# Designs tried in a protein design run: peptides against a protein of PDB entry 4CIC. Part 130

Target 1, 148 residues: chain A of PDB entry 4CIC
Amino acid sequence: KVSTKGHYGVQAMFDLAQHFGEGPVSLKSIAERQGLSEPYLEQLIAVLRKAGLVKSVRGAQGGYILAREPRDIKVGDIIRVLEGPIAPVESVSQDDPEHSLKFDFSVTKSVWEKVKKSIEEVLDSITLADMLKDAEEAQMAQGYMYYI
Target 2, 147 residues: chain B of PDB entry 4CIC
Amino acid sequence: KVSTKGHYGVQAMFDLAQHFGEGPVSLKSIAERQGLSEPYLEQLIAVLRKAGLVKSVRGAQGGYILAREPRDIKVGDIIRVLEGPIAPVESVSQDDPEHSLKFDFSVTKSVWEKVKKSIEEVLDSITLADMLKDAEEAQMAQGYMYY

## One batch from the design tools (peptide; made by RFdiffusion4, then SolubleMPNN)

Design b2_p22_2_s1 (from b2_p22_2, 7 letters changed)
Fold by OpenDDE base, seed 1:
Structure b2_p22_2_s1 (fold): chain B 148 residues (1-148), chain C 147 residues (1-147), chain A 22 residues (1-22)
Amino acid sequence: as target 1 above (148 residues)
Amino acid sequence: as target 2 above (147 residues)
Amino acid sequence: SEDLDLGLDMIEISLTLEFEEE
C-alpha cells in the first residue's frame, strides 16, 4: 500500500511538474495521462495539498498546480508526505496474524535502519526538476533514434 | 509480505549464525528465540535450504546449520533468495484492485531503479559476520552501563 | 516502527520492479 501510494504520488506530482507554469491541471487529465483512477488520485492529491506540495485552483479552468517550483520538491518530500498518514500497517502476515513483527533484535533493526537511510538519501537527491530533465533527455534520445 | 519474509529470514539466519560451529539448531529453538511460528519458519528454512544457505542435519540431535561461514553470507544473499519465489505480489492497493502498478513512465521507473540499486548495495555490504560483531559490541556496551 | 515500515515497503517496490523486468 505504501509502495503503491508512493509510486502513484510521484507520478501525479511529475505530471503537475510537466505542466508547471501552464496553469491548473484537472484531476481527470492527470488520471488519464498517468493511468490512475480519478478517485484514487483525488485521495493522493488531498494528502499532497494538505502537506502544501499542491494547490487547488477554483473556477471553470480550475484544477491543481504545484505549490512550489519543481526544483524545490524532492521525491523524498513526496514520499514522506504520503507515508506519514499511513498507519503502521501492522504487516500482520496474513498467514500469521498473531506474530506482529516484534523487532526485538536490535541488530536486525539496525540493518533496516541502514537501508532506510540509504533510501532517504537517494530520494532526497532527486527533485521534480531532475525528473523533468531526465524526461527531456529521454525524448531527445528517442527522436534521434528515429532519424537514424 | 516480501518485507516480512525478508525480515524474518534475516532473523532466522542470524540465529543460525550465533550458533555457528556449535552444531545443529532445532527449528523449535529458533522459533522460540526469534518469536516466530514454527510453521512459518519451516517455510523460510525450506527456501533457504534449497538455495544452499542452510543445511539440514538428520538424527536425534538434528536440525539446521548455516551452509557457509557467516562472513560468506550477505544480507543481500538472504533477501534475494527469499524474494525470488515471492510472486510479484501485485500490490493491488486493496483500495483499487484494478490498477496494477503500470510503470508506464520511464522517468518514474528510473527513480525506483536508483532506490533498488542503493538498497542492494547496502544489503550486499552487510554479512552475518558483521551482524554478529554488532551484536557483541551492543552486549558489551550494555554490560558496561550496569557497572 | 513507522520508519522501518517505510524502508520495508520501499524494498517491496524495488523487488516488484525487478520482477516486471523478467
Scores: peptide ipSAE 0.123, ipTM 0.792, DockQ to the pose 0.188; fails the geometry check
Fold by OpenDDE base, seed 3:
Structure b2_p22_2_s1 (fold): chain B 148 residues (1-148), chain C 147 residues (1-147), chain A 22 residues (1-22)
Amino acid sequence: as target 1 above (148 residues)
Amino acid sequence: as target 2 above (147 residues)
Amino acid sequence: SEDLDLGLDMIEISLTLEFEEE
């Protein structure tokens, strides 16, 4: 499960990517476009800014911009900032702290490590630029369906 | 995060794989070896049995066995039974049911679908037989370090 | 470790969503 935080974080960063080069975007405008509460978005942006993925611009036309080009920001970078390292399941069973799943079963641990590695490889293979391209292609495909 | 349910389910199934061909194994013995509570294991085994991955054997030497050979049970099969389909993050925000994360953003959805597919491919590439082999290799490697 | 928590959360979310659609 991608946390709500990771999901909305990627959406917010994608919105900033769509406006890259157009100048600073207000949090209000991002929140409205992405269907997010402004207070929740403020929390996400604060984390992303601290990690150096987003910059704040001050002034009358102030707001936020990507700190790097969309091609230089991986989805994996966003997720790591928001959720921490894409680490394998340390199932902290909420219920019995004493039954820390001793992931001591080396073989089972190796399965989850393989899963983790696969997730990391996928997320590190996708940039915000790739997402922009995919969005453009999808829009073009929809446009062609209206002309047929 | 692999749920505790998925994690312990794989451990329990792996225990049954290690004893495959030796006859029925008691839930008590599995629980002791895997560090699980017996009541929790009973719940897991009930689901796995209903899905046809485990069989119950009745009698004085009764217990549970794998319903199929270890090579015919993928880790993905176990996870799907216990946790349902390895679906992408539908973040059900517990707090606001109305803010169903409309994964309506088609592009973001595609990212999570790629992640899901990757997870499924990995879990479907690993059988209980593969896990048994890995365990044996690890044990042999440890044995060589003692000499 | 903090890294492990993210991967597990993502898997848990993925697995939970499939149960709600059935």
Scores: peptide ipSAE 0.101, ipTM 0.792, DockQ to the pose 0.273; fails the geometry check
Fold by OpenDDE base, seed 5:
Structure b2_p22_2_s1 (fold): chain B 148 residues (1-148), chain C 147 residues (1-147), chain A 22 residues (1-22)
Amino acid sequence: as target 1 above (148 residues)
Amino acid sequence: as target 2 above (147 residues)
Amino acid sequence: SEDLDLGLDMIEISLTLEFEEE
């Protein structure tokens, strides 16, 4: 599962991308639009800011902006930033806590490594700019359905 | 995360593939070799059997065998069988149980759909026969390093 | 819906495995 952090992190970054060039966006407004709790979003934004993907803007119209252009931020970059400090939640599989036998079967590990590589390649192929474009195309398609 | 079920299911199926043609293998022996609890393995095997990936053999030398040749079983087939009945564990994200807002953001969903498709393609490209070959190659490579 | 959940579960594993090697 994309950690809830990864999923919501991408949503928050996408919200910032949609408002890129419009000035700083408040955490409250992002939280409201994305259906996130403000405290949860604060934690995500803190990590993203530390990684240099987001900037804080001070002042009366303070808030957050993307630190880079949407085209220069890959989904993979967001995920790596958010998952890096995520201590491998030892998914203590509730089902059998005792036999976390790291049977390092090299062959089965290689399957998961191939899957991982494939995921990374996909996520690195998608930028926030690509997501913005996809959103625009989807909105245009919906607009055309209302006129028929 | 590959559900512990998916991971261990692939391991169990791979064990059966390694013994393919040697006759039925006991659950106990699979559990011992793969470091799985026998009760857990029984549950996995039950699902895999119901899906027709594994056969039960009765008798004094009873146990389990692959229902198909290793070349005819994709890793993707194993995962689909094991994950299909897995009710989406509502990953009640411990962090924010309240806002499981299905914000069906179509665009973010599309990202995950692309990832999913890529995973499926990878898993469907790998058979148990491919895994057997990789294991043999790895064993040969280790043997050459000792000389 | 079910298919997406499978993909997400696999992503979590793949991503978790990457961090154990670092």
Scores: peptide ipSAE 0.117, ipTM 0.794, DockQ to the pose 0.132; fails the geometry check
Fold by OpenDDE base, seed 2:
Structure b2_p22_2_s1 (fold): chain B 148 residues (1-148), chain C 147 residues (1-147), chain A 22 residues (1-22)
Amino acid sequence: as target 1 above (148 residues)
Amino acid sequence: as target 2 above (147 residues)
Amino acid sequence: SEDLDLGLDMIEISLTLEFEEE
């Protein structure tokens, strides 16, 4: 599974992208729009801010903004930032016997490396600007379906 | 993480591929070679057998064999079989508030669908025969480094 | 839904493998 962190992190960043140029967005407003808990979003935003993807704006109209233009933020950048500090959820599959000699079978590793590379290539090919465009196109398509 | 099931399932299937044509392989021998617990391997093999990727051979020289040639088994086929019955481990991230309105935001869904498609394409492009070839090439390369 | 879960699990795996190499 895309970690809940990765999924919601992309959603939060996309919300900020939708408001890019409109000024700071409150965490509360992002949480409400994206169906996230505010405390959870605070954790995500803290990581994203530390990585320089998000900026905090102070003041009465304070909140958060993207630190870069949507075109300059890849989905891959977001995922890398969020998964770095996320301790690998040791899938404590209870049934992983202690004695699993991690036979790092080079061939099976190669399969997963190919998968990883493919994922990275896809995620690096998608920017927040691309997502904004897709959202606009989807809204237009829905609008056209209601007018027909 | 590739589910431990997916990872070990591919390893087990690869072990069976390495012995393809040599007759049935015992679960014990697979478990020993692949560093798996025998009980865990039994569960994996049961799923793989039910899906028709593995056959059980009965008798004194009984065990398991691939149900198809290595070239006819994609890694994607193995993963699909193993992940189907795997209940989505609800990553009960303790901090996933109950009220996560799964805002199925269509655009974010599209991103993950693209990723999924890419993964499927990669996994469907790799057969157990390809893995066997890669293993042989790797052994040859290691052999040349020691001489 | 099941297909998405597969993709997500694979992403988590791929990301975890990156962390073991670092």
Scores: peptide ipSAE 0.122, ipTM 0.798, DockQ to the pose 0.121; fails the geometry check

Design b2_p22_2_s2 (from b2_p22_2, 8 letters changed)
Fold by OpenDDE base, seed 5:
Structure b2_p22_2_s2 (fold): chain B 148 residues (1-148), chain C 147 residues (1-147), chain A 22 residues (1-22)
Amino acid sequence: as target 1 above (148 residues)
Amino acid sequence: as target 2 above (147 residues)
Amino acid sequence: LEDLDLGLDMIEISLKLEFEEE
């Protein structure tokens, strides 16, 4: 399910963000922490690497790192890489003149386009740095609840 | 696929909105206009009827009508009926005290909750009346491009 | 888990509408 790729992709990228600056993280360690199968994670990481969001480090302590700082990676960037464009860029294929663009003005299509736009705006408004901050704030809030 | 129910449900409801005030519309006519299979549409209409968004009219000119005016039906209402709540209302089941609300603060969960909220806001901002207006405006715009 | 599934379903709705047009 396309939805699962996006979800687990964001989890994997968030795990890498939490370890950003600490060096390369093994796929095994990410899989264990995030509850993902290692083979599934390998596929996700391969796509993310090809898109330039993740880098592989070779060596005895080899693994993966974020290719950019957490602040420079939007959740929307991750989703677009894994699931494709959230809004299809209508490739205006120029060529066939005769098919009258029946602007099938499907009013229903316009509703879904508005939904897609809203999703894109939300996902583009959240960076991995924002997620890190939210995690820190939540951890602090939990710590205070145990002391009361 | 949950996605197809919502999409076709909105199409069917929009067809009924276009004919609102003209009397009951047959399922066959809706299916033909919207490119839906009649059996599939029957299932959708049954759910929408049970939820009180559609009424059946009996008789020789029997069929279906919107149960409310188009302005009183949000797209979000249609989606909630067909797909369930877009955001599950966390039933705070009060009872079991001992399960420490491990606020499994999944930061990832919060991202998806924000997405859900945004979708709900959009779908709740659009009524069938808004869709009718958009259709009229689009038809007028097409008419002007031909002259 | 159920809440996440519903959110993912809604995202899948928005995304799949793209794949049927290709």
Scores: peptide ipSAE 0.150, ipTM 0.798, DockQ to the pose 0.077; fails the geometry check
Fold by OpenDDE base, seed 1:
Structure b2_p22_2_s2 (fold): chain B 148 residues (1-148), chain C 147 residues (1-147), chain A 22 residues (1-22)
Amino acid sequence: as target 1 above (148 residues)
Amino acid sequence: as target 2 above (147 residues)
Amino acid sequence: LEDLDLGLDMIEISLKLEFEEE
């Protein structure tokens, strides 16, 4: 599963993108808007910060900002940063016999590699700037629907 | 995660494809070749059979066969059949707050929909016949490396 | 293996999204 981490990480980064240029955003504010627990968001932001996607601003009006412009952050970059350190949760589902997926079948592996490559291509094709544009278009479309 | 079910289901179907035209294959034989437990394979095969991807042959030489030719079975068909009834294993990782992914953000949803579409397109582009061909090519390549 | 797990995880998410819309 794109762990809840990847999904929420993209949401948190998108929230920061929406406020880009307005100054630092508090974790509390992000958590409230995105419906995330603050402790969970702290963990995500810590990883994103370490990867250089987010910067911390200190002070009374402190918080977080994107470390790069929204156009320079791909969704794929966010996902790779968040999922990289995620140790494969060996979902030791107890009932799944520890049969090590003997991925010995080169052919089956190739199928999943093709899927992976396709996912990467899609995620690398979408920037936070693209997401901002899509949000603006969606908001305009909703506005028109209320006036009709 | 494409559940272990999807992965093993594709492996089992591929094994049946390799034996297509040779008659019925026993679950035991598939399990041994694919490194699967027979009980687990029985569950997978039951789902695949119900979906009409596999047929059961009765008798002393009974077993399973593909219900369609390998060229007429997409990997996407196998995955959809196996994952459809798979209740989302709520990996209740205890520490992941049950925050229902409020997918309320239409924009984030659109990203995942694009990913989904891409995955479906890839899986629907690959048949069991394509996998058989790839296996043959890989075997030939290994043979050439030994000469 | 880590890369494969990522791909598989993405598939699971994509499939879950489809079921929630139904």
Scores: peptide ipSAE 0.145, ipTM 0.794, DockQ to the pose 0.230; fails the geometry check
Fold by OpenDDE base, seed 2:
Structure b2_p22_2_s2 (fold): chain B 148 residues (1-148), chain C 147 residues (1-147), chain A 22 residues (1-22)
Amino acid sequence: as target 1 above (148 residues)
Amino acid sequence: as target 2 above (147 residues)
Amino acid sequence: LEDLDLGLDMIEISLKLEFEEE
């Protein structure tokens, strides 16, 4: 599930990316800009911080920053942190060799595995830096459409 | 959401594909083989029938068949019927020109659109015939491991 | 079952995100 959690997590991380290098951003400011409740955002940021994607900065100009450069954070990384592994890691539990690998080769399972793989590939192909670039290009395009 | 509806719909359609050319299959038999409740399957089949993916055959040997060959049914077609459009068709409602196209160019929206497109491409690349082939290959591989 | 649920969840999410903007 790209849950509301994943969606809003990406929004919050993107907001932090837009302010990367400008110093710490308050949760309140992110919540206001992204249309999120501050309590909900606090929960998201807590998870993202624990995963090392976000850093808390203490002090008078305290808040949150990306823990890594936008180019070093994939959308897939954000989603994995918030939703868990997009693909189940087959825990190859080593133990009991004797249970006949009923490869429940569910052909239907293979369809969904292909879908999952495709989603992962897409999300891993997009960084926060790519999103920043897309935003800049879109703003430029909008600016040009108003002048015509 | 590939809901349980989408998942089980694909299973039911795949079961019908496995029996394609063998005549009508009862809902009961599909439900038993696929581990589905018959009432739930009836709801799925009703939708699939209305969409023209499944056909009801009446008579003593009555039941359901695929309305098209397995090669002519994409997994994406099944999902679209059961879940609706995978991508929102931007209903370009023509009408009110005045509402400023706030291109809410949500860059975040574009990410999800890319994901949706990728999902559609995958699901449209897989037919029931492809699934049948994969099943045959898997059965052959299992047969070789036991020997 | 868990793996399937995760796949379904991801697709569900991708689809639901479209409906909330309407």
Scores: peptide ipSAE 0.148, ipTM 0.802, DockQ to the pose 0.313; fails the geometry check
Fold by OpenDDE base, seed 3:
Structure b2_p22_2_s2 (fold): chain B 148 residues (1-148), chain C 147 residues (1-147), chain A 22 residues (1-22)
Amino acid sequence: as target 1 above (148 residues)
Amino acid sequence: as target 2 above (147 residues)
Amino acid sequence: LEDLDLGLDMIEISLKLEFEEE
């Protein structure tokens, strides 16, 4: 569940980044472009808005915009916002609730801490602006493949 | 589920590493030390055995041993073995089965690929021998704090 | 504990994405 929220949250934010400077976009339009259900997108946008990453614009041409420039939003920022309210899904495997002896084996914990740190570093190294640039480069590469 | 299996799988393998060279250890003893249920541990060990990371020894003093030296087993090897047979838990969020439009947005995919690569690099950089060394260093540090 | 859970969730995310592609 956390995985899906993070994934779709980044997609929704990237869609907003692609339309940055064009004015507000409707949730419907984002949902259609990103293949998301509107109700699910509403939940994501609500969290992102509360965190100050997205702004709602009211009116006939209302919708949502990024609250900051794409260069000022890291993927890590999006993930942290979406995961923060996500209660640690105690993936208590339902089958063995009692022996969840959190054996906090310090050594095993250190492995996962290293992994976590690595993930954070990667996600903090990528901005929405970087993603926009990558998309442009990919489009150019595809365009050139048609001309060669 | 994948995270839990990976976590406990690494713990079980680390327990076997701590006893490497001492002969076979029983599943019961591993389960007790690591706070795992025996049935759950049996499933993990079965997968690890099939992958050739663990060996079963039969007899009165039977049990399990690492199939390789701790230095020859990466954490990444353990995770890959445990995750391979883990059927993708289709986190089909039950509520919207139809619109699982895998919008494979190439750019978003690239972000996750970078994350994956980073995870793999970290996990492949850590062996069971490294974990043993870290445990020894931690024990020594605790021992010196009491003096 | 919260930090570990986040790390594990992120791993699960990354791994699930791999399996959905195969």
Scores: peptide ipSAE 0.150, ipTM 0.796, DockQ to the pose 0.209; fails the geometry check

